# Peptides against a protein of PDB entry 7Z53, part 34

Target 1, 150 residues: chain A of PDB entry 7Z53
Amino acid sequence: PRIKNQADCIPFFRSCPACPGSNITIRNQINALTSFVDASMVYGSEEPLARNLRNMSNQLGLLAVNQRFQDNGRALLPFDNLHDDPCLLTNRSARIPCFLAGDTRSSEMPELTSMHTLLLREHNRLATELKSLNPRWDGERLYQEARKIV

## One batch from the design tools (peptide; made by RFdiffusion4, then SolubleMPNN)

Design b2_p13_4_s4 (from b2_p13_4, 7 letters changed)
Fold by OpenDDE base, seed 2:
Structure b2_p13_4_s4 (fold): chain B 150 residues (1-150), chain A 13 residues (1-13)
Amino acid sequence: as target 1 above (150 residues)
Amino acid sequence: SLIPLRKEWPVFT
C-alpha cells in the first residue's frame, strides 16, 4: 500500500515488480530501457529522445552538446527543457537545469553524468574521425557507425 | 530497474 502519512516515514520507494515467470525466489524489477550493452543511457531507448540527443543542424553525425557551458573547451551534456526542472528545484542557488541524456536519471547520479559526458565526447570524436576517413558519409551514417563503435 | 527522480519524492520543506 502507498504510504499516506509521509510525515512519519522515511520516503523509500520500491521499483515496480516485473513478472517473475517461473522464478519465484527473486523479486524481479521492471525495466523500460533497452539493453545496457547498446549504450542506451547515452543514445536513448526511444527514437524521439534519440533525435533530441543529436545535433541535427548539420550532417556530421554528432550528439548535441551544451550550448551554455564547456569544460575547458570540451563538450558537456545539453540541458533538458523541463517545466518543473527537479535540478533547479534541488539547488535553487545554482540555477543549473538537468542534463539531457539517454537515461533520464543522469542528473540523479553525478558519477553517471560524468560517464555520459565522456561517452558523448567519445561519440563526437569517433564521428569526426569517421567523417575524415569517409567524407561521403552523411550525418545518419556517421551517427550510426559511431554509435556501433561506442 | 526504474529509479524515481527527485521530483517524484515527497516534499518535506
Scores: peptide ipSAE 0.008, ipTM 0.367, DockQ to the pose 0.065
Fold by OpenDDE base, seed 5:
Structure b2_p13_4_s4 (fold): chain B 150 residues (1-150), chain A 13 residues (1-13)
Amino acid sequence: as target 1 above (150 residues)
Amino acid sequence: SLIPLRKEWPVFT
């Protein structure tokens, strides 16, 4: 490495360059973050959790969304139903429960919450588009195909 | 769409 003193270094991994194969002078990076999203953390690793994360009220293959709040019309993660909800204990006046997501840490780190929210929205977008492309698919097929794409 | 969507075409039997 060019820098010998690594005491002040943050262990960031730099994305590899995308080789254009032609006279492109602009260095583009391989989008490693979106190309391989471990969506298992979004959909849940356990079947009971995975079912709880889904909207089972219709055959649209959607993930469940928050029923109390929206972000300018966009979906937010649904709330969990924990007996001893740590989120309720952090700010007793706000009375906001923890989010339900495939990762139990989703309410612990706002970055993780944001990513899960984005992937929730993307799944629902994909499921909606897949429904338009394949009107005969049921909710299970839509859910699974959207999950595979994410 | 940034992600290509899949469409199943009817299979003619």
Scores: peptide ipSAE 0.011, ipTM 0.387, DockQ to the pose 0.027; fails the geometry check
Fold by OpenDDE base, seed 3:
Structure b2_p13_4_s4 (fold): chain B 150 residues (1-150), chain A 13 residues (1-13)
Amino acid sequence: as target 1 above (150 residues)
Amino acid sequence: SLIPLRKEWPVFT
């Protein structure tokens, strides 16, 4: 290996290339996500992930929020549960795991984390307003309608 | 398919 000291290494993998044909001039990644228009970065592209991102403890159609921390009373993203959590490996003293979002890179940079946090708050705001306007809607309806608006 | 673990920025060649 080019780097001899692997004790401080953080696992990093490059995505697999997509090979559409014989005349390949530009390397593109295999698309494993749904379209940007459906806000898959917030809600997830896979059903198991989408369920894990939701608050299933009530019928309010909310996304799950952090249970340990808040930002001056405002919601933060929930923590993920990764075996080799790169956030824990980056700063062992802080002991703060990576955030869970529809995009697995949600904790990669503060700008991305901030956008995920804002969209989480917006979804929950919309779901709350929709509940007020439509008190007979169940949690699934509230979640889906809020998702359509975002 | 492997989901990219990191954001890749476009490089113009």
Scores: peptide ipSAE 0.007, ipTM 0.362, DockQ to the pose 0.058
Fold by OpenDDE base, seed 4:
Structure b2_p13_4_s4 (fold): chain B 150 residues (1-150), chain A 13 residues (1-13)
Amino acid sequence: as target 1 above (150 residues)
Amino acid sequence: SLIPLRKEWPVFT
């Protein structure tokens, strides 16, 4: 291996290959988590995480937003609650914890953070519009319908 | 810019 020091390695595992449909040399991965387009990076692929990402204080079908900060009146991702928060350790002056999102990488790359934030806002926008159009829908219905659209 | 909040604002977009 090119890297001799194992301490410098990140333990990534490669997904299993899908069954080859033809003599194509292109390796395809098996998706055992979700459908092709489900926005799992926003909503989470696991139910406990998905619930934690939701605003459960009302019946508006919203995703949870940051309780400490906004971006010029716009929502930001909620913070996670990590014991040894690497984000806090990385920049002690900023005192910004890691974000909670469907994708655990949301705090690793600013580009992902931005996309997650935008999609969070879009979901909440959609849920709000759906509530306006369908006042009798409960929070679960609003959440699911908005999720389907995203 | 980031602004501090004491309470969640009803922001939907």
Scores: peptide ipSAE 0.006, ipTM 0.286, DockQ to the pose 0.039

Design b2_p13_5_s1 (from b2_p13_5, 6 letters changed)
Fold by OpenDDE base, seed 3:
Structure b2_p13_5_s1 (fold): chain B 150 residues (1-150), chain A 13 residues (1-13)
Amino acid sequence: as target 1 above (150 residues)
Amino acid sequence: MSLEELFKLRWNL
């Protein structure tokens, strides 16, 4: 390879193209995300990810929050559980993993992480308020109704 | 750990 030192390399792969028609000359990537406005950046576009983003330990309809750190008592995004976490290469001594969100880009920039954190907090606030107003609602209904508002 | 402190560690700011 042209680059000899690959110890700190982060792999980048080109997206697969969508199937071209007979007269289509423009290359488009396959879309694996939802195509409508549903806040999928917060909740994920696939069921396994959506489940991992939820706090399933209770019936409060909350999103999962960071278990190691809090911001002056306020929730932070949970950490992802990647086999080869690229975020651990940024500061090897601190060992801060990538954040888990519906959008895989949530850890690319502080601005994105901030927005995802804000939306996570808002969801949990809404779910908590909805539980207060509707004590008989289960966790699934609380989660879905809060999601509709966000 | 504050959000700012966590961000500084994450992005080496």
Scores: peptide ipSAE 0.368, ipTM 0.889, DockQ to the pose 0.747
Fold by OpenDDE base, seed 1:
Formats: structure tokens, sequence, C-alpha cells
Structure b2_p13_5_s1 (fold): chain B 150 residues (1-150), chain A 13 residues (1-13)
């Protein structure tokens, strides 16, 4: 790394190149996200991440919430479970892990975390209301219908 | 812990 003080370095690596079969000389990065405005920042772009973002303990179609903290009874983003958690490395005294969201950048800036928290709360609100209106809907349908609205 | 308190801890605000 170019930073001299490596004790507080974030393990940030350069994006992997895309290797198309064509004789393209320009280095293009792999796009790991969807190409649509589909709220993938909330729900993830890959199935394993999407599952981790969901509350799978019930059939209410909710997203996972923080299990350690609440904001005056309101949901917070869950913490991630990273092997080398950059949030713990950059602020060792606080011992606050990175937040888990569909966008890996959710913990970079307070503004991003705020927006993800808002969208998390809105999804769970919508899913709850949809359950009230449609008691026979299962968790998958509730999740997908709330996702369509967000 | 409020969102504000959590943010203060996370980003040393």
Amino acid sequence: as target 1 above (150 residues)
Amino acid sequence: MSLEELFKLRWNL
C-alpha cells in the first residue's frame, strides 16, 4: 500500500479486471452490481447476500435488523461479520463493526448509513402493512412485494 | 443506543 502507516490501513484492493473474450486492450473492471435502478443497495445484487440481509426467522418478509442496538425502539442496520473488518481496524477503541447492507459502502459515510437505515425501516414498514392487508401472504411474497414498492 | 450515538462512536464525530 502507498500509505506509510499500515497499522490503521483499510484492506482496500483494486477492482478485478473483466476479461472479455474480445481483443480489448482497455482494462475494464468487473461490475458486481445490477445495471438497473432496482434498490440493490438495500437488497444486494447476489443471492447469498440477499439471504443474509433478510430476517429468515419468521414469515413476515422483513429485512434483518441490528440485534445489539436500537434507536429509541427503531431498527438499525445489522452488523456484518467480516473476517478483517475495516471498521474495527480504523477505530479499535469504539469496537463498532461495519454495517451489513446491499451496498458494501454502507459504512463509509454517515450519510450512506443513514439512507440505508431509512430504506431498511421503510421496507419493514411496508412488509408489516402488507401483512396486515393480506394475512394469507407468506414471507417470500411479502418481501418481494415490499421490494417492488421501495 | 441511538443512531446519533452509534455514529459518533463509528466515525469519531
Scores: peptide ipSAE 0.340, ipTM 0.882, DockQ to the pose 0.687
Fold by OpenDDE base, seed 5:
Structure b2_p13_5_s1 (fold): chain B 150 residues (1-150), chain A 13 residues (1-13)
Amino acid sequence: as target 1 above (150 residues)
Amino acid sequence: MSLEELFKLRWNL
C-alpha cells in the first residue's frame, strides 16, 4: 500500500470498487459514504446544514417541515432563514422565502423543489415506519437508517 | 395551501 503507517490515518473511504461483470475491464465506483443514490441534495453535505434540515424537537428522526403551509396535510419543505433572501424578490407581495434543502439550488426551479419535497416526505415516512418497527430506536438512529434507505 | 398554490406564489406563475 502507498500509505505505510495506517495507524495515523483516518479511515475515510469515499467510494467502493464495483465490477460490472466477470470480464473486469472497467472499474466503476459507488458511493461508500451514503446510499447508492447520493442524496446530499436532501440531507446536505455539511453537519451544520444537516442539523438545520432535521426536526430536532423530538426523537423521531424526522426532517424539518414547513411550519406555515401544508399540502392537504402533507409536508412541504421548510423555509430558509436567509438574511438577504433572493426569493423574496420574485413575488414581493407574497413574500415567499427560499426553501431550505441540502441543495441551495432547491428554490431555483419548481421541478427541483418538487423532488426535494418528495424525498423529504419519503424520509419522514420511512422514519415513522422505522419508529413503529423499532420503538426503542432514538432519533439519531432513525434518521440515519431512513437516510440509508432514501 | 396546496403545493401548486405555493409554487405559483413562489415563482409568480
Scores: peptide ipSAE 0.293, ipTM 0.864, DockQ to the pose 0.643
Fold by OpenDDE base, seed 2:
Structure b2_p13_5_s1 (fold): chain B 150 residues (1-150), chain A 13 residues (1-13)
Amino acid sequence: as target 1 above (150 residues)
Amino acid sequence: MSLEELFKLRWNL
């Protein structure tokens, strides 16, 4: 039976199958994450997502931040732009979209959102400090060097 | 909006 109280539901979607060989009896999942430790939960595992997570309006190597809200002047995760936003669907009255992060699960629990927010702030702090120490570095280098530290 | 306020709205806390 389906859960009738949709307000308490978090929608999960089935992943695409991998290795659909005729002699394989077990359905395997495609891994969409990077296979090495690179803080992909913050920066994304795919280039298009990684670019969307960056502030490309300047050469400071910063991650994108929320444009609607700030936490007493401190950055928050930007909102995602999904057509069928699960966060909007699960809580229509709040009108708070899912947050955009490297990990799509960032909006599922407050604890995850908090950690992603902290890591976002840390990256931007590091990038800013690196820019101060190395004024000649461009945005790409600042971003990558900050990413290495995070 | 503070992080706390945003969380209260998002998750009905």
Scores: peptide ipSAE 0.335, ipTM 0.881, DockQ to the pose 0.738

Design b2_p13_5_s2 (from b2_p13_5, 6 letters changed)
Fold by OpenDDE base, seed 2:
Structure b2_p13_5_s2 (fold): chain B 150 residues (1-150), chain A 13 residues (1-13)
Amino acid sequence: as target 1 above (150 residues)
Amino acid sequence: MSLEELFKKRYNL
């Protein structure tokens, strides 16, 4: 049956199809993520997202953290700023936006949220340690070197 | 809000 009440729908959107050169009848999807292991799930696959994931207010090479909440003094993932936030749409009572991470799926299940939170914390820990060891490093170098380690 | 509290709210745990 055709779903008529869109208000109760879970907002899933189909991915764009890829155009394979072969006559495979199976529909393929475009993958916008980086294909190599670069921890893009943490840092993003595209430069605009990567910048949004960073704390650009200082030269410490840190990732952005949640500005509203902390976990016993520990950093949490920042919230995304989506106009039609699927997290708000699927759980209207919670009023908790989706988390901003390199992988958008980070907000779909608590296990991913936990992992991304840990990796965020680890990056920031590493960047902080690297700053201590190399006081003359700027924020970009700190960020990149921490990223290499993660 | 702790991570646990966020989880409870976000994921209806």
Scores: peptide ipSAE 0.339, ipTM 0.880, DockQ to the pose 0.629
Fold by OpenDDE base, seed 1:
Order: C-alpha cells, then sequence, then structure tokens
Structure b2_p13_5_s2 (fold): chain B 150 residues (1-150), chain A 13 residues (1-13)
C-alpha cells in the first residue's frame, strides 16, 4: 500500500486487471460498466443489479429507497447487502452499510452519493408524474420511460 | 438522518 499508516485506512481494493490473452505490457482494468452515457451509474449495467435497484413491491416504476433513514422526508439511496461491507469495516460501531447504486463507487465519497441520490429522486419524481399523466401504464413502462428521460 | 449526518457518523466527524 502507498499509505504507511494503515490505522486510518478505508478498506479499498484495487481493480482487477484485464487479461485479453494478448502480449500486452500495459496494465488495464476490467470495465464493469457500459461504455457509453446511459445513466448506468443509476440503473446498473447488469440485469441482476438493475432489479435490485428497483422497487418491485408495486407497479409505480420507482427505484428502491432507504428503509431506515430519510433526509428531512426525502429519499436516500438504499443500503447494500455486502458480505464484506467496506463501509461497516470503516466504522464498526456506526453500523452504517454502503449505499446501493448502479455504480459501486456510490459510497466512496459524499459527492458521489449526493449525485446518485439526486438522480434517484429525479427518477422517482418523473415516474410519479408519468403515472399521473398515464394511469394505465404499468410499472415496467413507467420505469423505462422515466429512465429514458434521465 | 440526513446524508451529511450519516457520513459524519460513519467517519466519526
Amino acid sequence: as target 1 above (150 residues)
Amino acid sequence: MSLEELFKKRYNL
């Protein structure tokens, strides 16, 4: 590690290298996200993650929100359910898990968390408005149409 | 609890 004093370290792991099988001397990281601008940081790049980010308890097309905390009545990102949660390891007494978002870096710093929270709120706002305008739309259509706008 | 408060609690700030 580059940090000598590890007592205050946040448990971060280096990205895995991409090994394309060619004689490449330059180390490249594996890209786990989409290669274009599609708001995958909000919705996820893989179907299992995308489903976990959605509120599937109703047909409103909403993203999942935090069930423990709210910011003065406003939604926060849901907590993740990681086996070795680095956020819990950072402060075991605080017992605050990492946030769940399309990008795993959502809990890396407050600025990222804030942006993900903002976009989550905007999606849910849009889905709610779309439901009001189109009462017969199901949850899947509401989700997809809101996603297209974001 | 606000987002700011959650981070303050996590990092003992």
Scores: peptide ipSAE 0.504, ipTM 0.917, DockQ to the pose 0.706
Fold by OpenDDE base, seed 4:
Structure b2_p13_5_s2 (fold): chain B 150 residues (1-150), chain A 13 residues (1-13)
Amino acid sequence: as target 1 above (150 residues)
Amino acid sequence: MSLEELFKKRYNL
């Protein structure tokens, strides 16, 4: 490798190229997304984070929701547990931690938070409906199928 | 508390 110190490297993997049947010289990646929307911001890109974003207390395939606050009975993103939480430092009197989401910027931009919240609600709605339709499905299958639809 | 209220409270708006 050109860079010998691996500590200075960020591991990235290049997407597989699509094979166009035309004279197009521009490299296009294969779209392997199974969902209608790239919701990696909601589900996370790493397995440990993805697990932390899930409600693992039951077999309903739900994402975790805020335990302190609701928006007129509707779910909000759960709070994160950061050692030096910048959201708490922003306003110590408010005592509102950063939100836990697939995108760490979710707490910085209200628009992003809103989108995260909407998709979280949609996932949980879908998982609930899927459970109703398929009572024998376990939590993992419910989660994956809901994620696939989102 | 709504999402809007949370942000308003956080940023003292």
Scores: peptide ipSAE 0.532, ipTM 0.920, DockQ to the pose 0.613
Fold by OpenDDE base, seed 5:
Structure b2_p13_5_s2 (fold): chain B 150 residues (1-150), chain A 13 residues (1-13)
Amino acid sequence: as target 1 above (150 residues)
Amino acid sequence: MSLEELFKKRYNL
């Protein structure tokens, strides 16, 4: 590291080194905050938000899903719990709140909502399959392993 | 409510 005396270092990391498979001596760096691929739009970048995005009522490692609506049995993004919900204010007749996701923009356009919905479904699919393959895994491990695959 | 119906309502499509 650039600073050798780590006693004076702030313990905050954003990246880690990575080397390509070729013998080319080029040092690359990968994201160390979230994962190799930043999926914070799905899981949130902060622990409190990440916890709110999870289904904590069971040990299946699932993300939270909409409790009011389903798409022919398929999961939808949960609604957020905002005091002054801008989605309700912009279209009062629809009575559809903003969606809760790792990315606050998830409710701005149907394309974003669709992508977040797909990723939510994929995570829950993976977690369910992982539970089937590994019945002894707890909810935390299922969630983390599914998150790694997404 | 289907995703399509939800989107029509939410985004005034």
Scores: peptide ipSAE 0.261, ipTM 0.846, DockQ to the pose 0.513

Design b2_p13_5_s3 (from b2_p13_5, 5 letters changed)
Fold by OpenDDE base, seed 2:
Structure b2_p13_5_s3 (fold): chain B 150 residues (1-150), chain A 13 residues (1-13)
Amino acid sequence: as target 1 above (150 residues)
Amino acid sequence: MSLEELFKLKWNL
């Protein structure tokens, strides 16, 4: 029977199948995240996102930081630029967009935002230290080496 | 804006 009280329904969307052409009885869902441990929650699982998360204005290998706010001089996660930003829709009065991070859930609760912020800061700290130790390293190498440590 | 202030604003804490 169909659920008649739609007001009590929480809308869920099924994920895409991993192998739509298979006749296997068990439906597997596609996973868009990287399968290996690479701190993709910080750096993203896809190249376009990874690039957006980086500060590409210099050769310091840094992640992008918030341009509007700082935490007592310390970096915050950059804001995303989403059409129909769910963070803006859920709290219209605050006018705080969703944060841009490797994990889309970074803006769902303060605890996640805090952890992502800390990891952002740690990456940038590491990249800065690595630059000091290796002045000849370019931004890509600094970024990757810092990423390996995080 | 501090992280705390931002959190209070964003999540109405």
Scores: peptide ipSAE 0.334, ipTM 0.877, DockQ to the pose 0.718
Fold by OpenDDE base, seed 5:
Structure b2_p13_5_s3 (fold): chain B 150 residues (1-150), chain A 13 residues (1-13)
Amino acid sequence: as target 1 above (150 residues)
Amino acid sequence: MSLEELFKLKWNL
C-alpha cells in the first residue's frame, strides 16, 4: 500500500489494484467490497443482510425464498419485513410487500425483480446440485461454493 | 400464482 504506517490508515477498503497480463500494463481497479465480479445484488454487501437472505432453517446452503407465492413451483424472492413498507402503496388493494434482496432496488421494477429472481434460483439450483455431489458438505460450504460460481 | 400474475398485482400492470 502507499501508506506504510498502518496506524495512520483508515481501515476502509473499496477497491484493489489489478494488472493485466499484457506488456502494456495499465493499473485497473477491482471492487474490493465484495468480489471481482460483484454479485452484491444477490448476496448483499453486509453480513447482517447476507444472513437475512439465507435459508438458515437447514444445512442446504440455500437462499431464502418467498413463503406465500411460487411461480408454478419455482421460487420467488422473499418479502422484506419493513415497518412502513412503501411497496404496499403501489397497489393498495393487492398489498404486495417489497422483496428482500441484496439490492434494495429489487422491488422498483419488474425487470429488476426478474433478474434477482433468476439469480436466486440459480444459486439454489447450484447449492442443490452441489449437495447431491457432496453429501457431506455443510450448509455454509454449500452456500459459499454456490456463491463462488454465481 | 405465476410470476406474471404477481407482477401485475404488485405494480398494477
Scores: peptide ipSAE 0.268, ipTM 0.849, DockQ to the pose 0.662
Fold by OpenDDE base, seed 4:
Structure b2_p13_5_s3 (fold): chain B 150 residues (1-150), chain A 13 residues (1-13)
Amino acid sequence: as target 1 above (150 residues)
Amino acid sequence: MSLEELFKLKWNL
């Protein structure tokens, strides 16, 4: 290999190629914009994170919400529980933790915070309505069906 | 507390 020391390597995976035409010699990636939207920024990409983002205290299929603050009665993103939370250093007097979201940048960018909050509210709204329409659905089904709609 | 207020408070803005 060109780089002999594996400690100098960062593990990256190459995107899957799109099938080329007969006259195309350039490797093109699959266009993800025309594919299914996973909304991993909201739900997380890893199972442990996805579980932490969910309200597991009931069978309503809801995402977790902030327990300290609300926006005029509307849900906000829950706080994370980081051992060394860098957000606590931004304002030492207020000591507001980082938000827990599928995208770790949710606490750094107001645009992402707003989008995550919106989609969290929409998910919970959908899950609540789905529960009303389907009283026999369990929390997992409610969560997955709401996630598919979002 | 609004989202805007919370964000401003969080980042001391």
Scores: peptide ipSAE 0.313, ipTM 0.867, DockQ to the pose 0.708
Fold by OpenDDE base, seed 1:
Structure b2_p13_5_s3 (fold): chain B 150 residues (1-150), chain A 13 residues (1-13)
Amino acid sequence: as target 1 above (150 residues)
Amino acid sequence: MSLEELFKLKWNL
């Protein structure tokens, strides 16, 4: 195995195979994402995740933001609520959880986190501007229209 | 906290 010291095991699972029912000579993985370019890395590919990524406390069509930290007043990605959070192993003293985004890889490296943060901020900016231009729009419409633009 | 500071803490940079 690549990891020699297994004292700090990473909860990593191999992708499940796709079984179409025909003769399988080549192992293909199940695609857990949408099959087209739709910013699913921001909004999620499944309804439960999409709902968790949204700020449902108001009718502004915003994505959820971090409740513990801000970047000098600017929004950060919310933290995930993982049972076995691997991000806590990176710095055991700081114990910063994984970030929640449409793509589970958002916490893999700073560059990805930065891109997800930018897209989060852009969505919320767009939703805010759309609300200003269209005061009668509800939260669902604001969210969807901002999502179409992103 | 700045984004940079948070990243340093998270990834032990």
Scores: peptide ipSAE 0.349, ipTM 0.883, DockQ to the pose 0.849

Design b2_p13_5_s4 (from b2_p13_5, 6 letters changed)
Fold by OpenDDE base, seed 4:
Structure b2_p13_5_s4 (fold): chain B 150 residues (1-150), chain A 13 residues (1-13)
Amino acid sequence: as target 1 above (150 residues)
Amino acid sequence: MSLEELFALRDNL
């Protein structure tokens, strides 16, 4: 083997192949995390993360928003609560933590953060509108229906 | 504070 030191190896699991329906030589994998289109970058693919991304203080089905900052009155992604937050190491005086999103890369680039922020705002807009249209819906239903639309 | 300002502040730009 080319690599003799196993400590230099990165553990990697190969995804399961999808069954080919035709004579296609390209190997396609199945999505074992979520549905094909579920905006997991916004909502996360794991239940604990999904809960952290939600505003659980009410029954409006909203996603959590930043509590420290707003963009001209508009919501921003909430900050994460990482033990060793790498974003805090960049500028210790500014004390700007990493953003919390379904995609862990949400804090790497402003452009990516902007997209997550946009989708967060859209979800909250949809949930709010759905609540107006369906006053009897609880927070879980509002969240799920808004999620289906996004 | 805008998102751009937050990144600028965080990244010391």
Scores: peptide ipSAE 0.459, ipTM 0.901, DockQ to the pose 0.701
Fold by OpenDDE base, seed 5:
Structure b2_p13_5_s4 (fold): chain B 150 residues (1-150), chain A 13 residues (1-13)
Amino acid sequence: as target 1 above (150 residues)
Amino acid sequence: MSLEELFALRDNL
């Protein structure tokens, strides 16, 4: 880091230097908070949330999917497990909870939810294909490699 | 159930 004395610093880092191997004088930056491409809306920006977004019941590196509903056989975002779920207040009889995603705002607009759902499906597709290509990869590696591609 | 149907149901549309 540029500042050596971090006593008065907020521990928030946006980027790290990325230097090409060639004699290029331009110093590039890489996202240091989430990933190379900021897909924190899908994977979360904090480890506990990221873990909750994953299907940890197997070694396939998949994201968790909805257990109640499917869209014509296709996966939907899982529901959150909030004590005070604001989505349950919109229609108390329907009892549709908020969706669990990397971005808490994912349940506010159907367009945003659709994009999160699309990326979740793409991750799971990639993880499945990667497992087929690399049968010896464990769930963690499958998840991370799929995440890098997304 | 489609995502649209879920939102319609949730939001009472």
Scores: peptide ipSAE 0.410, ipTM 0.888, DockQ to the pose 0.633
Fold by OpenDDE base, seed 2:
Structure b2_p13_5_s4 (fold): chain B 150 residues (1-150), chain A 13 residues (1-13)
Amino acid sequence: as target 1 above (150 residues)
Amino acid sequence: MSLEELFALRDNL
């Protein structure tokens, strides 16, 4: 198992039920994701998460990147700030938190994380190029236009 | 540190 210490609890939370007035015997979950293809795995499906995923320190329309690590000079996903971070439970001494992405599963396996990282890099590349082409665009427009292309 | 190395470190691999 990923967490070898069985004394530690994995913080699972039960989802809210959908359609409480339906005449069905199966308990379904509320879908918290956007239904259309909008790269919400990168940008999030909710405004608060979307804001947390952005680099708000400037007007370049960039996504936030990891502040502790880089992959040979290339950006990695930023770390999340979970109260009971399950990734921290795996190796308490290493203190490597879960990655923050629009998809909460981004930290489950390297292959998935790699795809999110690639898309983050592509967004930031696009936003940078768009800024060069359109110097008068503000950060919000750069972010949205890059998002449309991704 | 590569992504692979981060996972290896985090997951005690």
Scores: peptide ipSAE 0.455, ipTM 0.902, DockQ to the pose 0.739
Fold by OpenDDE base, seed 1:
Structure b2_p13_5_s4 (fold): chain B 150 residues (1-150), chain A 13 residues (1-13)
Amino acid sequence: as target 1 above (150 residues)
Amino acid sequence: MSLEELFALRDNL
């Protein structure tokens, strides 16, 4: 198994049920994602999450990056700030939190994390290039135009 | 630290 420490419980919760009517005999989950292929896995499907994924400290339209680690000088996904972070339970001594991305599954396996990281890097590359081409664009426009391209 | 190393460290690999 990939996770060697099985002594601690991982605090996962069952998906919220969808209750469209009064006569519900079969439980279905609420679809919390956007209904379009719109890179919501990178940018989030909800406004609060989308805001948390952005670097709001400047007007460059960038996504937030990890502040503790870099991959050979390249950006990584920022860490999440979960109250009950399941990643911290995997190895209590390592103290590595879950990554923050538009898709909550981003930390489940390195393959998925790698894809999110790649798209984050591409967004930031695009935003940087767009800023170079359009110096008068503000951070919001840079972010949205880069998002349209991704 | 590479992404792989972070996962290795986190997952105690």
Scores: peptide ipSAE 0.458, ipTM 0.903, DockQ to the pose 0.739

